# Peptides against a protein of PDB entry 3VZA: the designs that were tried, part 120

Target 1, 98 residues: chain A of PDB entry 3VZA
Amino acid sequence: RVERLCKSKELFEERLGLEIRRIHNEQLQFIFRHIDHKDPDKPYMFTLSINEQGDYEVTSCTPPLDCISEFQLKVRETNNFSAFIANIRKAFTALSFK
Target 2, 62 residues: chain B of PDB entry 3VZA
Amino acid sequence: AAYVTQLYYKISRIDWDYEVEPARIKGIHYGPDIAQPINMDSSHHSRCFISDYLWSLVPTAW

## One batch from the design tools (peptide; made by RFdiffusion4, then SolubleMPNN)

Design b2_p23_5_s2 (from b2_p23_5, 11 letters changed)
Fold by OpenDDE base, seed 1:
Structure b2_p23_5_s2 (fold): chain B 98 residues (1-98), chain C 62 residues (1-62), chain A 23 residues (1-23)
Amino acid sequence: as target 1 above (98 residues)
Amino acid sequence: as target 2 above (62 residues)
Amino acid sequence: MEELDKVPVKEILRQILKNEPVE
C-alpha cells in the first residue's frame, strides 16, 4: 500500500501539475505547474491555512491574483474546495496569457 | 501520503488505474452525474495539454 | 471512493497538517 500511495501522489503531481506540501506554521502550499505552455515548469502557487475560526485562509499567492480574496469568500460560503482549487488554476492560466 | 492522495481525489475526483504502463493515463473521473473513463496515451500529448484536459473535467461552478 | 466522498475535505486537510512531513 505504501508503494501505491507514493505512486499515486507522483501520478497526481505529474498529470495534474499540482504539488501539495505541508510547510511551516500549519500551512499547505499548492504549487501549480503546466500552466504556461511555453514554460511548463514555471510554478504558480498559493498557501492555505485553516484559521482559528476553522475557515479557509489564503496566506499567500504568487503570482498575485486579484480574484483570490473573492475565491476565499466563495469557498467559505459553499465549502466547495474542488471548485476553489480549479478556479485558482483557471485564474493562473488566464494570468499566463498576459 | 495517504491523506495527500485523498486530497487529490477530493479535488479532482479522479481514481487512477495503477496497473497499466506508465505511458498510459488511465483512470475514472467521478463527475457530478456519472463516472467517465480516462484513457490517454501520454506520448501523444504535451504535459500541459494533459493537465489542461484533466482539469477541464473538474467543475468550476461554486 | 464512495466512502471517501463522505469525508470532509477540512478533516483531510487537518490530518495533513498534523501528520505530513514539513517540506
Scores: peptide ipSAE 0.758, ipTM 0.961, DockQ to the pose 0.922
Fold by OpenDDE base, seed 4:
Structure b2_p23_5_s2 (fold): chain B 98 residues (1-98), chain C 62 residues (1-62), chain A 23 residues (1-23)
Amino acid sequence: as target 1 above (98 residues)
Amino acid sequence: as target 2 above (62 residues)
Amino acid sequence: MEELDKVPVKEILRQILKNEPVE
């Protein structure tokens, strides 16, 4: 089972092009790759925490997204974390075409 | 770890088939209404295409 | 998978923040 869990993470990372890391100060880092077809390894990332009120809080976004604050509001309202992550990836994808 | 893989499922709603050969991307996507199989040969696609395709399965409606 | 559907995402996140190695 331990081997499967390790394999599972690796499969998700490669297939979704999404790495999830715990970093300092009680934050999670989400790193998207495979966004830019011309540069598949170029990272697009944001960091996330749960603030003292228990709300999702984006603490950084690289490259910056104009819509990230709106998405933060939306995920707080809907609690749809899946749509939150998917919309961020969609926004990064759109940004890669500029 | 276990919680990270759980998070991947919560995000993607995908459950992989771990018994197939490495080149085969096989699993099940659990959509809001129905579950759909995933079955593709990774050797026929770029990494970007594969990722784009899988993410296309994830609804963006709030 | 059905049992996992019952677990709140926020709880999973908290567990990661508590237990996952810092990178």
Scores: peptide ipSAE 0.758, ipTM 0.961, DockQ to the pose 0.918
Fold by OpenDDE base, seed 5:
Structure b2_p23_5_s2 (fold): chain B 98 residues (1-98), chain C 62 residues (1-62), chain A 23 residues (1-23)
Amino acid sequence: as target 1 above (98 residues)
Amino acid sequence: as target 2 above (62 residues)
Amino acid sequence: MEELDKVPVKEILRQILKNEPVE
């Protein structure tokens, strides 16, 4: 099981181009790669915490996204975390063409 | 990393087939209504294409 | 997978924040 878990994480990281890290101050860092086809290793990332009220809070976004605050509101309203992450990736993808 | 892998599933709704060779991207995507198989030869595609394709399976509707 | 579908994402996130090593 332990070996499978390690393999599973590696498969998700490579195939989705998404790395998930725990970082300082009780935050998670989501790092997207494979966004820019001309520079597949270029990272697009945001950090996330659960604030004192128990709500999702984006603490940083690099590069910045105009829509990130709206997405934070939407995920709080819907609790659809999958759509939250997918929409962020979609936004990063759109940004990479500019 | 059990919880991280759980999170990947919660995000993507993908369950990989861990019994196939590394070059084979095989699994099941559990959509809202229908589960669909994933079965790709990674040697036929770029990393970016593979990621884009897999993410295209994930609904963006809130 | 059905059982995992019942687990709230927020709970998974809390467990990651509790148990995963800081990078």
Scores: peptide ipSAE 0.757, ipTM 0.961, DockQ to the pose 0.919
Fold by OpenDDE base, seed 2:
Structure b2_p23_5_s2 (fold): chain B 98 residues (1-98), chain C 62 residues (1-62), chain A 23 residues (1-23)
Amino acid sequence: as target 1 above (98 residues)
Amino acid sequence: as target 2 above (62 residues)
Amino acid sequence: MEELDKVPVKEILRQILKNEPVE
């Protein structure tokens, strides 16, 4: 099971180009790669916490996204975390084209 | 990494086939309507294309 | 997978925040 879990994580990281880390202060860091086809290893990332009210809270976003606050609102309203992550990646992708 | 892999599933709705050749990207995407198979030869695509394709399976509607 | 579909994402996130090593 442990071997499978490790393999699973690695497969997701590589295939989705998404790394998920636990960082300090009860936060998760989501790191997207494979966004810029000219620089596949260039990271696009944001950090997330669950505040005392139990709401999703984006604590950082690099590079910054104008839409991140709206997405935070949307995920709080809909509780659709999958769409939340997917839309962030979509926004990062759009940003990479400038 | 159990919870992390669970989170990946919650995000992507993908379940990988872990018994295939390393170069084969095989699994199932559980979409809102029906489940769809994933079956790609990674050697035929760039990493960015593969990621873009897989993410294209994930609905962005809120 | 069906059982996993019933687990709230926030619960998974809380477990990660509790159990995963800090990087």
Scores: peptide ipSAE 0.759, ipTM 0.961, DockQ to the pose 0.920

Design b2_p23_6_s1 (from b2_p23_6, 9 letters changed)
Fold by OpenDDE base, seed 2:
Formats: structure tokens, C-alpha cells, sequence
Structure b2_p23_6_s1 (fold): chain B 98 residues (1-98), chain C 62 residues (1-62), chain A 23 residues (1-23)
């Protein structure tokens, strides 16, 4: 099972271009690649935690996104984590064309 | 990596067929209405195209 | 890429993952 899980993770990382890392102070780092077709390895990332109220909190976003605060609000309201991540990627994609 | 793979599924709703050849991107996307098969030859596409395509399967409606 | 986080931080990270999966 361990081998299968490891392979599954690798497949997700490569195919989605999304790496998920545990970082200090009970945070997760989400690193998107394959955003810029001219620079597929360029990272677009944000960090996420659960605050004292139990709500999703974006603790950093690089490069910054104007919409990130709104997305944080939306995911708190809807609990649609999938849409949250997908919308962030969509926003990063749009930013890459600027 | 049980938790992270579960998180990937929560995000993408994709289940990979990990036993196929490395160049074959095969799996199933479980949407709210229907399940759609994924079956691509990775050698025919760029990494960015593959990622864009797979993410296009993920609804962005809140 | 392998995580460079020490065991203590790994445990904390897993806790975060668990919370995310519960939502």
C-alpha cells in the first residue's frame, strides 16, 4: 500500500503540476507548476492553515493574487475546497499572461 | 502519503490507474453528474497541456 | 520532492491535512 500511495502522489504531482508540502507552524504549502507554458517549472504557490476558529486561512501567496481574499471567504462559506484550489490555479494562469 | 493522496482526490476527484505504462495517463474523473474516463498518451502532449486539461475537469463553481 | 520537515513538524502537518479532509 505504501508503494501505491507513493506512486499515486507522484502521478498527481506530475500530472496536475501541484505539489503539496507540510511546512512549519501547522501549514500546508501548495506549489503549482505547469502554469506558464513558456516556463513550465516556474512555481506559483500559496500557504494555508486552519486558524483558531477552524477556518481556512491563506498565510502567503506568491505571486500575490488580488482575488485570494475573496477566495478565502468563498471557501469558508461553501467548504468547496476543490473549487478553492481550482480557482486559485485559474487565477495564477490568468496572471501568467500579464 | 495517505493523507496527501486523499487530499489530491478531494481536490481533483481523479483516481489514477497506477499500473499502466508510464507514458499512459489513465484514470477516472468523478464529477457530480458523471464519471469520465481519462486516457491520454503523455508523449503526444506537453506537461502544461496535460495539467491544463486535467484541471479543466475540476469545476470552479463554488 | 522529499519533505525536509523534522518529525515534529511532520506530525503537525498531518494534523492540518486531517482537518482539511474533514471539511
Amino acid sequence: as target 1 above (98 residues)
Amino acid sequence: as target 2 above (62 residues)
Amino acid sequence: MEDVTDPEEIAKGLKVLEKLLEK
Scores: peptide ipSAE 0.075, ipTM 0.897, DockQ to the pose 0.668
Fold by OpenDDE base, seed 5:
Structure b2_p23_6_s1 (fold): chain B 98 residues (1-98), chain C 62 residues (1-62), chain A 23 residues (1-23)
Amino acid sequence: as target 1 above (98 residues)
Amino acid sequence: as target 2 above (62 residues)
Amino acid sequence: MEDVTDPEEIAKGLKVLEKLLEK
């Protein structure tokens, strides 16, 4: 099972172009690649934590997204974490064309 | 890697067939109403196209 | 920012993952 889980992680990272890291101060870093078709390795990333109230909190976003604060609100309201991540990727994709 | 793979599933709702050849992108996407198979030849597509396609399977409705 | 490799920091990261999975 351990081997399966490790391979599964690698498949997700490559195929989704999404790396998930644990970073200092109890945060998760989400790194999107394969966003810019002209520069597939260019990273688009944000960091996420759970604040003292137990709510999702975006602690950084690079490059910045105008919609990130709204998405943070929406995920708190809906708990739809899947839509949260997917919408962020969609926003990064749109940004890559500017 | 159990936690991160669980998180990937929570995000994507994709379950990979990890036993197939690396060039074959095979799995199942579990949508809210119906499960859809994924079966792609990676040699026929760019990395970006593959990622875009897979993410297109993930609903963005809140 | 770098991925954490320190065992204690990894443990903290896992706690974050667990909390995320609960939501």
Scores: peptide ipSAE 0.078, ipTM 0.899, DockQ to the pose 0.888
Fold by OpenDDE base, seed 3:
Structure b2_p23_6_s1 (fold): chain B 98 residues (1-98), chain C 62 residues (1-62), chain A 23 residues (1-23)
Amino acid sequence: as target 1 above (98 residues)
Amino acid sequence: as target 2 above (62 residues)
Amino acid sequence: MEDVTDPEEIAKGLKVLEKLLEK
């Protein structure tokens, strides 16, 4: 089971181009790659935590996204975490075309 | 890795067929209405195309 | 920045989020 889970994680990382890491101060780091077709390894990332109120809070975003605050609001309202992550990737993709 | 894989599933709604050869990308995307099979030959596509395609399966409606 | 690459350690860090996502 452990080997299966580890392999599954690796498949997700490579195929989705999304790496998820736990970092200091109880934060999760989401690292998107495969965004810029000219530079597939270029990372687009944000960090996420649960604040004192128990709500999702984006603690950093690199490169910055103008829409990130709105997305944070939306995920709190809808609890649609899938759409939250997908929309962030969509926004990063749009940014890569500038 | 249980929780991280669960998180990936909660994000993507994809289950991989992990027993298939590495060059074959096989799985199932579980959308709200239908289950969509995934079956790609990775040698025919760039990494970016593959990722873009898979993410295109994930609804962005809130 | 402390980055944890151990899948099991990452899993521990995701417990709270997993519980929230199950709601």
Scores: peptide ipSAE 0.083, ipTM 0.903, DockQ to the pose 0.417
Fold by OpenDDE base, seed 1:
Structure b2_p23_6_s1 (fold): chain B 98 residues (1-98), chain C 62 residues (1-62), chain A 23 residues (1-23)
Amino acid sequence: as target 1 above (98 residues)
Amino acid sequence: as target 2 above (62 residues)
Amino acid sequence: MEDVTDPEEIAKGLKVLEKLLEK
């Protein structure tokens, strides 16, 4: 089981091009790669926390996304975390073509 | 790595087949309506294509 | 920066987030 869990993480990281890290002050960092087909290793990142009110809060986004504030509102409203992450990746992908 | 794998599943709804060779990307995507098999030969695709394809399985509707 | 594969670290630092994601 332990071996499968480790393998699972590696498979998700490589196949989805998504790395998840815990950073200081109870935050998660999401690092997308495989976004820019011309530079597959270029990272697209955002950090997420839960604020004192218990709401999702994006604490950073690199490169910045115009839509990130709207997505934060949407995930607070719908609690659809999957759509939240997928839409961020979609936005990063769109940004990579500019 | 139970929590991180749970988080990946919460995000992607993908369950991998761990009993195949590394070059074979096999699994199941559990969408809201149906379960969709995943079966790809990674040697036939770029890393970006594979990721784009897998993410295309994830609904973006709020 | 730490990997989220450590259950104790996740439970220690991200308890609220973990609970919300499981709902």
Scores: peptide ipSAE 0.073, ipTM 0.903, DockQ to the pose 0.453

Design b2_p23_6_s2 (from b2_p23_6, 9 letters changed)
Fold by OpenDDE base, seed 4:
Structure b2_p23_6_s2 (fold): chain B 98 residues (1-98), chain C 62 residues (1-62), chain A 23 residues (1-23)
Amino acid sequence: as target 1 above (98 residues)
Amino acid sequence: as target 2 above (62 residues)
Amino acid sequence: MEDVTDPEEIAAGEKVLQALLAK
């Protein structure tokens, strides 16, 4: 089972171009790659925590996204975490064309 | 690893067929209405195209 | 996956994972 889980994780990382890391201060770091077709390894990342109220909180975003605060509000309202992550990726993709 | 893979599923709703050869990207995306099979030859596509395609399966409607 | 090597930080990260999955 452990071997299967490790393989599954590696497949997700490569195929989605998304790495998820546990970092200091009880946060998760989401690192997107494969965003810029001209530079596939260029990272686009944000960090996420659960605050004292139990709400999703974006603690950093690199490069910054104008829409990130709105997305944080939306995910708190809808609890649609999948759409939250997908919309962030879409926003990073749009940013990569600038 | 269990929680991480569960999180990937929560995000993507993709279940991989991990027993096929590395060049074959096989799995199922579970949407709200339909389950869509994934079956790609990775050697025919760039990494960016593959990722873009897979993410296109994930609804962005809140 | 590249993770924090500090066991306490690893545990804290796992807590966040669990919290996210529980929502």
Scores: peptide ipSAE 0.366, ipTM 0.925, DockQ to the pose 0.728
Fold by OpenDDE base, seed 1:
Structure b2_p23_6_s2 (fold): chain B 98 residues (1-98), chain C 62 residues (1-62), chain A 23 residues (1-23)
Amino acid sequence: as target 1 above (98 residues)
Amino acid sequence: as target 2 above (62 residues)
Amino acid sequence: MEDVTDPEEIAAGEKVLQALLAK
């Protein structure tokens, strides 16, 4: 089971181009790669925490996204975490074409 | 690792087949209506294409 | 179409995230 869990993480990281890390101050770091087809290893990332009210809070976004605050509001309203992450990736993808 | 894999499933709704050769990307995406099989030869696609395709399976509607 | 996540699944997901954030 342990081997499968490790393999699962590796497969998700490579196939989705998404790395998830726990970092300081009780935050998660989401690192997207495979966004820019001309530079597949270029990272697009954001950090996420849960504030004292229990709400999702984006603490950083690199490169910055104009829509990130709206997405934070949407995920708080809908609690659709999947759509939240997918929309962020979609936004990063759009940004890579500029 | 269990927490991370659970989070990946929460995000992607993909379950991988772990018993196939490394070059075979095989699994199932569980959408709200249907389950979509995934079965790709990674040697025939770029890493970016594969990722884009898999993410395209994930609904973005809130 | 939207992903349909029932309250139990949402709660489980939140617990996973909370566990990841917990020290």
Scores: peptide ipSAE 0.301, ipTM 0.918, DockQ to the pose 0.060; fails the geometry check
Fold by OpenDDE base, seed 3:
Structure b2_p23_6_s2 (fold): chain B 98 residues (1-98), chain C 62 residues (1-62), chain A 23 residues (1-23)
Amino acid sequence: as target 1 above (98 residues)
Amino acid sequence: as target 2 above (62 residues)
Amino acid sequence: MEDVTDPEEIAAGEKVLQALLAK
């Protein structure tokens, strides 16, 4: 089972171009790659925590996204975490074309 | 890895087929009312295309 | 707007996230 889980993680990381890390102060770091087709290894990332109220909170976003605050609001309202992550990737993709 | 793989599933709704050769990207994306098969030859596509395609399966509607 | 998943699936996902943050 451990081997299968490790393989699963590796497949997700490579195929989705998404790495998820636990970092200091009880945060998750989401690192997107494969965004810029001209520079596939260029990272697009944000960090996420659960604040004292129990709400999702984006603690950083690099490069910055104008829509990140709205997405934070949306995920708090809907708890649709999948759409939250997918929309962030979509926004990063759009940013890579600018 | 147990927790992170669960998170990946929560995000992507993809279940991989772990019994195929590495060059074959096989799995199932589970939508609300449909299961979409994934079956790609990775040698035919760039890493970016593969990722873009897989993410295109994930609904962005809130 | 309604989520594409039911409340139980949403709750499960949140619990996973919280578990990751707690480790």
Scores: peptide ipSAE 0.312, ipTM 0.919, DockQ to the pose 0.059
Fold by OpenDDE base, seed 2:
Structure b2_p23_6_s2 (fold): chain B 98 residues (1-98), chain C 62 residues (1-62), chain A 23 residues (1-23)
Amino acid sequence: as target 1 above (98 residues)
Amino acid sequence: as target 2 above (62 residues)
Amino acid sequence: MEDVTDPEEIAAGEKVLQALLAK
């Protein structure tokens, strides 16, 4: 079971190009790669926490996304975490073409 | 790893088949209404293409 | 079916992740 879980994580990391890390101050760091086809290893990142109100809070975004605040509002309204992450990746992808 | 895997599933709705050879990307994407099999030969595609394809399976509607 | 993620579940997961990374 442990081996399966470890392998599953590795498969997700490689295939989705998404790494998830626990970082300081009880935050999760989401690191996207495979965004820029010309530079597949270039990271696109954001960090997420649960604030005092219990709401999702994006604490950083690198590179910056002008839509990140709106996405934060949307995920708070819908609790659709999947769409939240997918939309962020979509936005990073769009940014990579600039 | 258990929680991380759970989180990946919540994000992607993909369940991998871990028992296949490394070159085979095999799994199931569970959409809200249908389940779609994933079965790709990784040697035929770039890592970026594979990621883009898999993410394309994830709905972006809120 | 709607994809919903409980913020508290994520918070709990953070603690799990921290434990894993500390090993």
Scores: peptide ipSAE 0.294, ipTM 0.920, DockQ to the pose 0.070

Design b2_p23_6_s3 (from b2_p23_6, 9 letters changed)
Fold by OpenDDE base, seed 1:
Structure b2_p23_6_s3 (fold): chain B 98 residues (1-98), chain C 62 residues (1-62), chain A 23 residues (1-23)
Amino acid sequence: as target 1 above (98 residues)
Amino acid sequence: as target 2 above (62 residues)
Amino acid sequence: MEDVTDPAEIAAGEQVLQKLLAK
């Protein structure tokens, strides 16, 4: 089981191009790769925490996204975390074409 | 780590087939209405294409 | 179709992940 769990993480990281890390101050870091087809290893990342009210809070976004504050509002309203992450990746993808 | 894999599933709704050869990307995406089989030969696609395709399976509607 | 998240599966100290998975 442990072996499968390790393999699962590796498969998700490579196939989705998404790494998830725990970082200081009770935050999660989401690192997207495979966004820019000309530079597949270029990272697009954001950090996320749960604030004292229990709400999702984006604490950083690199490169910055104009829509990130709206997405934060949407995920708080809908609690659709999957759509939240997918929309961020979509936004990063759009940004890579500029 | 089980919690990380749970998070990946919560995000992607993908369940991988772990018993196939490394070059085969096989699994199931569980959408709200249907289950979509995934079965790709990774040697025939770029890493970016594979990721883009898999993410295209994930609904973006709030 | 929503999976049940078991907090016991999360390592001690992973509070942020637990909160995320609980939602």
Scores: peptide ipSAE 0.211, ipTM 0.913, DockQ to the pose 0.227
Fold by OpenDDE base, seed 5:
Structure b2_p23_6_s3 (fold): chain B 98 residues (1-98), chain C 62 residues (1-62), chain A 23 residues (1-23)
Amino acid sequence: as target 1 above (98 residues)
Amino acid sequence: as target 2 above (62 residues)
Amino acid sequence: MEDVTDPAEIAAGEQVLQKLLAK
């Protein structure tokens, strides 16, 4: 059902605190919220594209993560997109405590 | 919205129960070995706690 | 067991998402 799909998106956005947007130059923007318990609406985000070789490529990360390059390598090796996103969120969470 | 929800499932492996009231967070997380039921009252938790909890269900092993 | 996501599927999804966002 179409209405359920719309509701599903809203539920995921709110419950996971994750928005997914298509942005310029064929990129996806992933926006995490609910990271900092003291500032739940503060966004933590990165953009992702598929490069000419067909590999995942992180095109931006705000705030920057020193581990993002390693994660990019890992997702290219494993194609475990779920772990990729989850690890980025974990890294953002750790960063929020600094 | 079909692709968006599909992508969310690829990421989280969560399937929501859409027949319950908004305050009830019900669903199933499908892990590699087991299926974990989700059933919590959102009014008892902060948004951050809920998100942290749900993400804790997602394996980070590559 | 480890999940695998096809990068091409994600790329295809980008186009779908763009169409949805344009509405």
Scores: peptide ipSAE 0.241, ipTM 0.921, DockQ to the pose 0.070
Fold by OpenDDE base, seed 3:
Structure b2_p23_6_s3 (fold): chain B 98 residues (1-98), chain C 62 residues (1-62), chain A 23 residues (1-23)
Amino acid sequence: as target 1 above (98 residues)
Amino acid sequence: as target 2 above (62 residues)
Amino acid sequence: MEDVTDPAEIAAGEQVLQKLLAK
């Protein structure tokens, strides 16, 4: 099972181009790659925490996204974390074309 | 990696087939009303295309 | 089926993630 879980993680990282890290101050860092087809290794990332009120809070976004605040609001309203992450990737993808 | 894989599942709703050759990307995406099989030859596609395709399976509706 | 993730689960999972990432 341990081997399977490790393999699963590696498959997700490579195939989704998404790395998830725990960083200081109880935050999760989400690092997207494979966004820019001209530079597949270019990272697009954001950090996420749970604030004292128990709400999702984006603590950083690099490069910055105009829509990130709206997405934060949406995920708080819907708890649709999947859509939250997917929409961020979609936004990063759109940004890579500008 | 138990929790991180669970998080990946919560995000993507994808379950991989772990018993195929590395060049075969095989799994199932579980949508709200349908299970969509995934079956790709990675040698036929760029890493970016593969990622874009897989993410296209994930609904963005809130 | 609804795509819902409880913030509490994410927060709780951070501890697990920390253990996993600590090697």
Scores: peptide ipSAE 0.129, ipTM 0.915, DockQ to the pose 0.071
Fold by OpenDDE base, seed 2:
Structure b2_p23_6_s3 (fold): chain B 98 residues (1-98), chain C 62 residues (1-62), chain A 23 residues (1-23)
Amino acid sequence: as target 1 above (98 residues)
Amino acid sequence: as target 2 above (62 residues)
Amino acid sequence: MEDVTDPAEIAAGEQVLQKLLAK
């Protein structure tokens, strides 16, 4: 079981190009790679926490996304975390073409 | 690993087949209405293409 | 079926993630 879980994590990291870390102040860091086909290892990152009101809060986004505040609002309204992460990746992808 | 794996599933709705050879990307994506099998030869695609494809399976509608 | 994620569940899991990363 432990081996399977470890392998699962590795598979997700490599195949989705998404790493998830816990960082200081009870935050999760999401690191996307494989965004820029010309630079597959270039990281696109954001950090997420639960604020005092119990809502998702994006605490950083690198590089910045002009749509991140709207996405934060949307995920608070819908609790569709999957769409939240997917839309962020989509936005990073669009940014990589600039 | 259990929690992070659960989080990955909540995000992607993908369940991997862990018992296949490393070069085979095999699993199932569970959409709201249908389940779609994933079965790719990783040697035939770039890492970026694979990631883009897998993420394309994830709905972006709120 | 609508996908919903409980923020409290995510927050609770952070402790687990920290333990995993610390190993």
Scores: peptide ipSAE 0.138, ipTM 0.914, DockQ to the pose 0.069

